# Designs tried in a protein design run: peptides against a protein of PDB entry 8PQO. Part 20

Target 1, 252 residues: chain A of PDB entry 8PQO
Amino acid sequence: VLLKEYRVILPVSVDEYQVGQLYSVAEASKNETGGGEGVEVLVNEPYEKDGEKGQYTHKIYHLQSKVPTFVRMLAPEGALNIHEKAWNAYPYCRTVITNEYMKEDFLIKIETWHKPDLGTQENVHKLEPEAWKHVEAVYIDIADRSQVLSKDYKAEEDPAKFKSIKTGRGPLGPNWKQELVNQKDCPYMCAYKLVTVKFKWWGLQNKVENFIHKQERRLFTNFHRQLFCWLDKWVDLTMDDIRRMEEETKRQ

## One batch from the design tools (peptide; aimed at target 1 Y17 F223 H224)

Design b1_p14_4_s1 (made by RFdiffusion4, then SolubleMPNN; from b1_p14_4, 7 letters changed)
Fold by OpenDDE base, seed 3:
Structure b1_p14_4_s1 (fold): chain B 252 residues (1-252), chain A 14 residues (1-14)
Amino acid sequence: as target 1 above (252 residues)
Amino acid sequence: IPLSSRIPVLLEAL
């Protein structure tokens, strides 16, 4: 098991982020060709549990069409089905990813708290002290080009070049996080993403767990760069506007 | 497809 807490600081409020995240997920999903193929939505319902109220989703990603024929022919039953269970109780979110074949030997869990701070809270997910000692805190700087792979880099998605016309935010210079403290008119937040990766195959555990974390870090970095650079597209939208957009996208 | 998964965790991995 490998645990890391990714801390993503953004020059937006927790309330703004709720809209921006949903918008950016919608846009990212449209830009990914074939991302909708083989996705089955089993459950999409409101839930209330232990004072947490939100939306629960259960999706299956069928990978049979996305792998080579020889892999499909050799794959055990259920090996190409990935289950995603998500509890969205913003400002808290939890996603659990499992595989039918691997059962308890595979888990990706992503738990996120969105807080109106600069990533300074320790153990925001309230882990036991012994478990917390094993968590690596990883800061993601959306303005730092060195954290972006050259193949993923786009100038239109560079926070160091973007300036919001609607809010005046950006471009984000090298010291933008320190400068936020002095900018009374600029809100800020941190997304604390605790990622738990479990891959219990002998000889492959460390390699696969580290690989998954590398992919998650890449995803979080690129997504939040997009979210910020798309600020002028979503900052004036309401949650009702987002819900309407989601409904329109579901009908297509 | 409900865009309800706020984290496109699997979209970039697929």
Scores: peptide ipSAE 0.048, ipTM 0.773, DockQ to the pose 0.134
OpenDDE base, seeds 1, 2, 4, 5: peptide ipSAE 0.048, 0.044, 0.046, 0.048; ipTM 0.774, 0.774, 0.780, 0.772

Design b1_p14_4_s2 (made by RFdiffusion4, then SolubleMPNN; from b1_p14_4, 8 letters changed)
Fold by OpenDDE base, seed 5:
Structure b1_p14_4_s2 (fold): chain B 252 residues (1-252), chain A 14 residues (1-14)
Amino acid sequence: as target 1 above (252 residues)
Amino acid sequence: IPLSSLIPVLLEAL
């Protein structure tokens, strides 16, 4: 098991981020031309558990069409079916990813707290002290180009070049996080993403767990760069606007 | 973040 807490600092409020996240997820999904094929929504309902209230979703991703033919032919039954269970109780979110074939030997868990701070809270997910000692804290700087793969880099998604017309936020210079403390009118938040990766195959555990973390980091970096650079597209939207957009997208 | 956004990243790595 490999645990890392990714801390993504953004020059947006926790309330703004709720809209921006949903917009950016929807936009990213549209840009993935093959993303809708092979997704089965089993459950999408409100939940209440242990004082937590939110939306629960259970999706199956059927990867048979997305892998090479030889992988499909060699894959055991259920090996290409990925289950995603998500609990969205914003500002808290939890996602659990499992595989039918690997059962308990594979887990990706992503637990996120969105806090109105600069990523300074320790153990925001309230792990046991011994477990917390094994968590690497990883800061993602959305303005740092060195954290972006060259193949993923787009100038229109570069926070160091973007300036919001609607809010006046950006561009984000090298010291933007320190400057935020002095900018009383600029909201900020941190998304604390505790990622737990478990891959219990002998000889491959560390390699696969580190690989998954590398991909998660890449995803979080690119997603939040997009979210910020799309600020003018979503900052004036309401949650009702987002819901209408989601309903329209589901009907297509 | 939906897995739908993760899947392409995971598949590029396979």
Scores: peptide ipSAE 0.035, ipTM 0.746, DockQ to the pose 0.477
OpenDDE base, seeds 1, 2, 3, 4: peptide ipSAE 0.035, 0.034, 0.035, 0.035; ipTM 0.744, 0.741, 0.744, 0.740; seed 3 fails the geometry check

Design b1_p14_4_s3 (made by RFdiffusion4, then SolubleMPNN; from b1_p14_4, 8 letters changed)
Fold by OpenDDE base, seed 5:
Structure b1_p14_4_s3 (fold): chain B 252 residues (1-252), chain A 14 residues (1-14)
Amino acid sequence: as target 1 above (252 residues)
Amino acid sequence: IPLSSYIPVLLEAL
């Protein structure tokens, strides 16, 4: 098991982020060719548990059409079916990713707290002290180009170049986080993303777990760069606007 | 964040 807490600081409010996240997810999904094919929504319902209220979603991603033929031919039954269970109780979210074949030997869990701070809180997920000692804290700086793979870099998604017309936010310079403390009119937040990766296959555990974390970090970096650079597209939207957009997308 | 946004990243790694 490998745990890392990714801390993504953004010059947006927690309330803004709720809209921006949903917009950016929807936009990213539209940009993915074939993203809807092979996705089965089993459950999409409100839930209430232990005082937590939110939306529960269970999706299956059928990857058979998305992998090379040789992988498909060699893959055991269920190996290409990925289950995603998500509990969205914003500002808290939890996603659990499992595989039918691997069962308990494979887990990706992503737990996120969105807080109106600069990533200064320790153990926001309230782990036991012994467990917390094993968590690496990883800061993602959306303005730091060195954290972006060259193949993922787009100038239109560069926070160091982007300036929001609607809000005046950006571009984000090298010291933007320090400067933000002095800018009373600019909201900020941190997404604390505790990622738990478990891959129990002997001899491959560390390799696969580290690999998955590398991919998660890459995803979080790119996503939040997009989210910020798309600020003018979503900042004036309401949650009702987002819901309407989601409904329109489902009807297509 | 839906896995749909993760899939391209995961597939590049396979």
Scores: peptide ipSAE 0.047, ipTM 0.764, DockQ to the pose 0.479
OpenDDE base, seeds 1, 2, 3, 4: peptide ipSAE 0.053, 0.046, 0.044, 0.047; ipTM 0.776, 0.759, 0.756, 0.762; seeds 1, 2 fail the geometry check

Design b1_p14_4_s4 (made by RFdiffusion4, then SolubleMPNN; from b1_p14_4, 8 letters changed)
Fold by OpenDDE base, seed 3:
Structure b1_p14_4_s4 (fold): chain B 252 residues (1-252), chain A 14 residues (1-14)
Amino acid sequence: as target 1 above (252 residues)
Amino acid sequence: IPLSSLIPPLLEAL
């Protein structure tokens, strides 16, 4: 098991982020060629449990069409089905990813708290002290181009170049996080993303767990760069606007 | 009902 807490600081409020996240997820999904193919939505319903209230989703990603024929022919039953269970109780979110074949030998869990701070809280997910000492804290700087792969880099998604017309935020210089403290009119938040990766196959555990973390970090980096650079597209939207857009997308 | 997965398709990362 490998645990890392990714801390993503953004020059937006927790309330703004709720809209921006949903918008950016929708846009990212549209930009992915074939992203909807092989996705089955089993459950999408409100939930209330232990004082947590939000939306629960259960999706299956069928990978049979996305792997070579020889892999499909050799794959055990259920090996190419990935289950994603998500609990969205913003500002808290949890996603659990499992595989039918691997059962308890494979787990990706992503737990996120969104807080109105600069990533300074320790153990926001309230882990036991013995577990918390094994968590690596990883800061993601959305303005740092060195954290972006050249193949993923787009100038229109570069926070160091973007200037929001609607809010006046950006471009984000090298010291933008420190400067936020002095900018009373600019809100800020941190997404604390605790990522738990378990891949319990001997000889491959460390390699696969580290690989998954590398991919998650890449995803979080690119997504939040997009979210910020799309600020003018979503900052004036309400949650009702987002809900309407989601319903319109379902009908297509 | 927000259909948008809270996390961008993790499948792009895999």
Scores: peptide ipSAE 0.037, ipTM 0.745, DockQ to the pose 0.158
OpenDDE base, seeds 1, 2, 4, 5: peptide ipSAE 0.033, 0.037, 0.030, 0.032; ipTM 0.725, 0.744, 0.700, 0.707

Design b1_p14_5 (made by RFdiffusion4)
Pose (drawn by RFdiffusion4):
Structure b1_p14_5 (pose): chain A 252 residues (1-252), chain P 14 residues (1-14)
Amino acid sequence: as target 1 above (252 residues)
Amino acid sequence: VPMSWRFPFILEVL
């Protein structure tokens, strides 16, 4: 099983990231016809354990209505049921994604620490030493064009071409992280996203784990580029504003 | 990151 820590250094604060991430998930999913239908909340409750106080959820995403009929007929029982178990104790969160048919043999786990630093901490997740020694640290720079697939590139989601009206932050150059250390004002943070991918069937552990990690890097990059370029849309929101928008979206 | 963004490649893996 392969583990990688993706470090996403951002010119926002940890407080700001919480609101921005919630807004961005909702906004990026705004054009998807077929969003919300098929989402099943099995469990939604508070939890507390040794310093980590938060909210636990168990949700199922039924994809039967979103794939062709032949895929629904051919799919082994439960293969189209995606389980997500989440522990949200921001600035820490853990999510575990499984498939009902694959049980625990196909697993994607993301454990994230959101810290007010420039991604300089080592083993921020406090792994056992030997296990930590086998974790590759991968840095994601949202200003670096070379880290974006050309088919994914969108000028309107390019931090190198965006300046915030409300904050004046951006555009981001190759020295933006250096200018953060030499700066006393603009906030910054790093999301330490430790990703574990497990695929135990058919001897395809390596191929699937690598494919998933490449896709997770692409998604983390594109998502956070979008998040920064949408600063003007969400930076003035509070958590109460986010919860209100959630209830609003709940009516339908 | 939206879960819907992961569905296509999860379906491919499956």

Design b1_p14_5_s1 (made by RFdiffusion4, then SolubleMPNN; from b1_p14_5, 6 letters changed)
Fold by OpenDDE base, seed 5:
Structure b1_p14_5_s1 (fold): chain B 252 residues (1-252), chain A 14 residues (1-14)
Amino acid sequence: as target 1 above (252 residues)
Amino acid sequence: IPLSSYFPIILEIL
């Protein structure tokens, strides 16, 4: 098991991020070629449990069309079905990813707290001290081009170049996080993403767990760069606007 | 695809 807490600081409020995240998820999903093919939604309903209230989703990703033919032919039954269970109780979210074949030998869990701070809180997820001492804190800087793979880089998604017309935020310079403290009119938040990766196959555990973390980091980096650079597209939207967009997307 | 999914792009990781 490998745990890392990714801390993503953004020049947006916690309330703004709720809209921006949903918009950016929708937009990213539309941009994925064939992203709707092989996704089965089993559950999408409100939930209330242990004082947590939000939206619960259960999806299956059928990967048969996404893997090479030889992998498909050799894959055991259920090996290419990925289950995503998500609890969105914003500002708290939890996602659990499992595989039918690997069962308890594979887990990706992502727990996120969104806080109106600069990533300065320790153990936001309230782990036991013994567990917390093994968590690596990883800061993602959305303005740092060196954290972006060349193949993922787009100039229109570069926070160091983007200027929001609607809010006046950006571009984000090298010291933007430090400067933000002095900018009373610019809101900020941190998404604290505790990522738990478990892969129990002997001899491959460390390699696969580190690989998954690398991919998660890449995903979080790119997504939040997009979210910020799309600020003018979503900042004036309401949650009702997002719900309408969701219904329109379901009809397509 | 329901927008309530907290993970936009599991498909980009795969």
Scores: peptide ipSAE 0.086, ipTM 0.812, DockQ to the pose 0.141
OpenDDE base, seeds 1, 2, 3, 4: peptide ipSAE 0.069, 0.070, 0.059, 0.076; ipTM 0.797, 0.803, 0.794, 0.804; seed 3 fails the geometry check

Design b1_p14_5_s2 (made by RFdiffusion4, then SolubleMPNN; from b1_p14_5, 7 letters changed)
Fold by OpenDDE base, seed 4:
Structure b1_p14_5_s2 (fold): chain B 252 residues (1-252), chain A 14 residues (1-14)
Amino acid sequence: as target 1 above (252 residues)
Amino acid sequence: IPLSSYIPVILEIL
């Protein structure tokens, strides 16, 4: 098991981020899957548990069409079906990813708290001290180009170049976080993403767990760069606007 | 895709 807490600081409010996240997920999903090809939604319902209220979703990602034919032919039954269970009680979210074939030997858990701070809270997920001492804290700086793979880099998604016309935020210089503290009119938040990766195949555990974390970090970096650079597209949207967009996207 | 899911985590891992 490998645990890392990714801390993503953004010059947006927790409330703004709720809209921006949903918008950006919708846009990213359109770009990658052509609107959800190979995704089956089993459950999408409100939940209430232990005082937590939110939306529960259970999705299956069918990867058969997304892998080479030889992989599909060699893959055991269920190996290409990924289950995602998500509890979205914003500002808290939990996602659990499992595989039908691997069962208990594979787990990705992503637990996120969105806080109106600069990533200064320790153990926001309230782990036991013994567990918390094994968590690596990883800061993602969306303005730091060195954290972006060359193949993923787009100038239109570069926070160091983007300036929001609607909000006046950006571009984000090298010291943007320090400058933000002094800017009373600019909101900020941190997304604390505790990622738990478990891959219990002997000899491959560390390799796969580290690989998954590398991909998660990449994903979080790119996503939040997009989210910020798309600020002018979503900042004026309401949650009702987002819901309408979701409904329209589901109909396509 | 219902937007209740976080980032399409799986699509970039593959």
Scores: peptide ipSAE 0.073, ipTM 0.799, DockQ to the pose 0.160
OpenDDE base, seeds 1, 2, 3, 5: peptide ipSAE 0.062, 0.066, 0.059, 0.066; ipTM 0.788, 0.793, 0.788, 0.800

Design b1_p14_5_s3 (made by RFdiffusion4, then SolubleMPNN; from b1_p14_5, 6 letters changed)
Fold by OpenDDE base, seed 4:
Structure b1_p14_5_s3 (fold): chain B 252 residues (1-252), chain A 14 residues (1-14)
Amino acid sequence: as target 1 above (252 residues)
Amino acid sequence: IPLSSYFPVILEIL
């Protein structure tokens, strides 16, 4: 098992982020060729548990069409089906990813707290001290181009170049986080993403777990760069606007 | 795809 807490600081409020996240997820899904292909929604319902209220979603990602034919032919039954269970109780979110074939031998868990701070809270997920000692804290700086793979880099998604016309935020210079503390009119937040990766195959555990973390980090980096650079597209939207967009997207 | 999923891009990772 490999645990890392990714801390993503953004020059947006926790309330703004709720809209921005949903918009950016929708937009990213549209931009993915075949992003909806092979996705089965089993459950999408409100939940209440232990004082947590939110939306529960269970999806299956059928990867058969997304892998090479030879992989599909060699893959055991269920190996190409990924289950995602998500509990969205914003500002807290939890996602659990499993595979039908690997069962208990494979787990990705992503638990996120969104806090109106600069990533200064320790153990925001309230792990036991022994467990917390094994968590690596990883800071993601959305303005740092060196954290972005060349193949993922787009100038229109570069926070160091983007300036929001609607909010005046950006571009984000090298010291943007320090400058933000002095800007009383600019909101900020941190997304604390505790990622637990479990891959219980002997000889491959560390390799696969580290690989998954590398991909998660890449995903979080790119997503939040997009989210910020799309600020003018979503900052004036309400949650009702997002719901309408979701409905329109479902009809396509 | 329901927007409640935090990461539609899991498919790019796998």
Scores: peptide ipSAE 0.076, ipTM 0.803, DockQ to the pose 0.158
OpenDDE base, seeds 1, 2, 3, 5: peptide ipSAE 0.069, 0.068, 0.066, 0.080; ipTM 0.796, 0.801, 0.798, 0.809; seeds 3, 5 fail the geometry check

Design b1_p14_5_s4 (made by RFdiffusion4, then SolubleMPNN; from b1_p14_5, 8 letters changed)
Fold by OpenDDE base, seed 5:
Structure b1_p14_5_s4 (fold): chain B 252 residues (1-252), chain A 14 residues (1-14)
Amino acid sequence: as target 1 above (252 residues)
Amino acid sequence: IPLSSLIPTILKIL
């Protein structure tokens, strides 16, 4: 098991981020080839548990059409079926990813708290002290080009070049986080993403767990760069606007 | 964040 807490600081409010996240997820999903093909929605309902209230979703991703023929031929039954269970109780979110074939030998869990701070809180997910000692804190700086792979870099998604016309936020210079403290009119938040990766196959555990974390870090970096650089597209949208857009997208 | 973004990770595991 490998645990890391990714801390993503953004020059947006917690309330703004709720809209921006949903918008950016929708836009990112449109850019992916194959749309809803191979996605089965088993459950989509409100839930209440332990004082947490939100939306619960259970999806199956059938990857048979997304892998090469030789992988399909060699894959055991259920190996290409991935279950995603998600609890969205914003500002708290939890996602659990499992595989039918690997059962308890594979887990990805992503737990997120969105807080109106600069990533300074320790153990926001309230882990036991012994478990917390094994968590690496990883700061993602959306303005730091060195954290972006050259193949993923786009100038239109560079926070160091972007300036919001609607809000006046950006561009984000090397000291933007320090300067933000002095800018009373600019909201800020941190997304604290505790990522738990478990892969129990002997000889592959460390390699796969580290690889998954590398991909998660890459995903979070690129996503939040996009979210910020798309600020002018979503900042004036309401949650009702987002819901309408999601309903329209489901009808296509 | 769409799970489809994890496909390259899944393909490397299989």
Scores: peptide ipSAE 0.036, ipTM 0.752, DockQ to the pose 0.780
OpenDDE base, seeds 1, 2, 3, 4: peptide ipSAE 0.037, 0.035, 0.035, 0.036; ipTM 0.756, 0.749, 0.747, 0.752; seeds 1, 3, 4 fail the geometry check

Design b1_p14_6 (made by RFdiffusion4)
Pose (drawn by RFdiffusion4):
Structure b1_p14_6 (pose): chain A 252 residues (1-252), chain P 14 residues (1-14)
Amino acid sequence: as target 1 above (252 residues)
Amino acid sequence: MKLEKLLMYAALAL
């Protein structure tokens, strides 16, 4: 099983990231026809354990209505049921994604620490030493064009070409992280996203784990580029504003 | 979660 820590250094505060991430997930999913239908909340409750106080959820995403009929008929029972178990104690969160048919043999776990630093902490997740020694640290720079697939590139989602009206932040150059250390004002943070991918069937552990990690890097990059370029849309929102928008979207 | 990402996971189970 392969583990990688993706460090996403951002010119926002930890407080700001919480609102921005929630807004961005909802906004980026605004054009998807077929969003919300098929989402099932099995469990939604508070939890507390040794310093980590938060909210636990168990959700199922039924994909039967979103795939071709032949895929629904050919799919082994439960293969189209995606389970997501989430522990949200921001600035810490853990999510576990499984497939009902694959049981625990296909698993994607993301454990994230959101810290007010420049991604300089080592083993922020406090792994056992030997296990930590086998974790690759991968840095995601949202200003680096070379880290974006050409088919994914969108000028309107390029931090190198965006300046915030409300904050004046951006555009981001190759030295933006250096200018953060030399700066006393603009906030910054790093999301330490430790990703574990497990695929135990058919001897395809390595191929699937690598494919998933490459896709997770691409998604983390594109997502956070979008998040920064949307700073004017969400930076003035509070958490109460987010919860209100959630209840609003709940009516339908 | 985005639909395309969920379909990607489901595709692996298939």

Design b1_p14_6_s1 (made by RFdiffusion4, then SolubleMPNN; from b1_p14_6, 6 letters changed)
Fold by OpenDDE base, seed 1:
Structure b1_p14_6_s1 (fold): chain B 252 residues (1-252), chain A 14 residues (1-14)
Amino acid sequence: as target 1 above (252 residues)
Amino acid sequence: MLLSVLKSLAALAL
């Protein structure tokens, strides 16, 4: 098991981020080839548990059509079915990813708290001390080009070049996070993303767990760079606007 | 979150 807490600081409020995240997910999904093919939504309902209120979703990703024929032919039953269970109680979110074949030997859990701070809180997920001491805290700087793969880099998605017309935020210089303290009119938040990866196969555990973390880090970096650089597209939207957009997308 | 999962799965499967 490998745990890392990714801390993504953004020059947006917690309330703004809720809109921006949903917009950016929708926008990025439109840009992905194959769209929702092989996605089955089993459950999408409100939930309440232990004072947590939100939306629960259970989705299955069927990968049979997305892998080469020889992989499909050799794959054990259930190996190409990925289950995603998500509890969205913003500003808290939890996602659990499992596989039918691997069962308890495979887990990706992503727990996120969105806080109006600069990533300074320790153990925001309230882990036991013994567990917390094994968590690596990883800061993602959306302005740091060195954290972006050349193949992922786009100039229009570079926070170090972007300036929001609507808000005046950006461009983000090397010391942008420190400068936020002096910018009383600029909101900020941190997404604390605790990622737990378990891949319990002898000889492959460390390799696969590290690989998954590398992919998650890459994803979080690129996504939040987009979210910021798309600020002018979503900052004036309401949650009701987002809901309408989601409904329109479901009808197409 | 959907995008996160899809990209992760694509990276693992391909």
Scores: peptide ipSAE 0.033, ipTM 0.742, DockQ to the pose 0.275
OpenDDE base, seeds 2, 3, 4, 5: peptide ipSAE 0.032, 0.031, 0.029, 0.030; ipTM 0.739, 0.735, 0.716, 0.727; seed 4 fails the geometry check

Design b1_p14_6_s2 (made by RFdiffusion4, then SolubleMPNN; from b1_p14_6, 6 letters changed)
Fold by OpenDDE base, seed 1:
Structure b1_p14_6_s2 (fold): chain B 252 residues (1-252), chain A 14 residues (1-14)
Amino acid sequence: as target 1 above (252 residues)
Amino acid sequence: MPLSFLLSLANLAL
């Protein structure tokens, strides 16, 4: 098991981020070729548990069409079905990813708290001390180009170049996070993403767990760069606007 | 919706 807490600081409010995240997820999903193919929604309902109230989703991702034919032919039954269970009780979210074939030997859990701070809270997920000492805190700086793979880099998605016309936010210089403290009119937040990866196969555990973390870090980096650089597209949208957009997308 | 596994799949090159 490998745990890392990714801390993504953004010059947006927690309330703004709720809209921006949903918008950016929708846009990113549209940009994916074959997006939505092989996705089965089993459950999509409100939930209330332990003071947490939100939306629960259970999806199956059927990967049969997404892997090479030889992999599909060799894959055991259920190996290419990924279950995603998600609890969205914003500002808290939890996603649990499992596989039918691997059962308890495979887990990706992503737990996110969105806080109106600069990533300064320790153990925001309230882990036991023994568990917390094994968590690596990883800061993602959306303005740091060195954290972006060259193949993923787009100038229009560079926070160091982008300036929001609607809000005046950006571009984000090298010291933008420190400067935020002095910018009373600029909101900020941190997404604390505790990622738990378990891959319990002998000889491959560390390799696969580290690989998954590398991909998650890459995803979080690129996504939040997009989210910020798309600020002018979503900042004036309401949650009702987002819901309408989601409904329209489901009908297509 | 939360950050979906679909986005993760794209990054995994699956």
Scores: peptide ipSAE 0.041, ipTM 0.762, DockQ to the pose 0.169
OpenDDE base, seeds 2, 3, 4, 5: peptide ipSAE 0.039, 0.039, 0.040, 0.040; ipTM 0.755, 0.749, 0.759, 0.756

Design b1_p14_6_s3 (made by RFdiffusion4, then SolubleMPNN; from b1_p14_6, 7 letters changed)
Fold by OpenDDE base, seed 1:
Structure b1_p14_6_s3 (fold): chain B 252 residues (1-252), chain A 14 residues (1-14)
Amino acid sequence: as target 1 above (252 residues)
Amino acid sequence: MLLSVLKSLASLAL
């Protein structure tokens, strides 16, 4: 098991981020080839448990059409079915990813708190001390080009070059996070993303767990760079606007 | 989180 807490600081408010995240997810999904193919939504309902109230979703990703024929032919039954269970109680979110074949030997859990701070809270997910001591805190700087792979880099998605016309935010210089303290009119937040990866196969666990973390970090970096650089596209949208957009997308 | 999962899965499967 490998745990890391990714802390993503953004020059947006917690309330703004709710809109920006949903917009950016929708926009990014449109840009992916074959978006929605092989996705089965089993459950999409409100939930309330232990003071947590939000939306619960259960989706299955059927990967049979997404892998080469030889992989499909050799894959054990259920190996190409990925289950995603998500609890969205913004500003708290939890996603649990499992596989039918691997069962308890495979887990990706992503728990996120969105806080109006600069990533300074320790153990925001309230882990036991024994568990928390094994968590690596990883800061993602969306302005740091060195954290972006050359193949992922786009100039129009570079926070170090982007300036929001609507808000005046950006470009983000090397010390942008420290400068936020002096910018009373600029909101800020941190997404604390605790990622738990378990891959319990002898000889492969460390390799696969580290690989998954590398991919998650890459994803979080690119996504939040996009979210910020798309600020002018979503900052004036309401949650009702987002809901309408989602409904329109479901009808297509 | 859909985008996160899809990209992660694609990276693992391909």
Scores: peptide ipSAE 0.035, ipTM 0.747, DockQ to the pose 0.293
OpenDDE base, seeds 2, 3, 4, 5: peptide ipSAE 0.032, 0.032, 0.032, 0.031; ipTM 0.739, 0.737, 0.730, 0.730

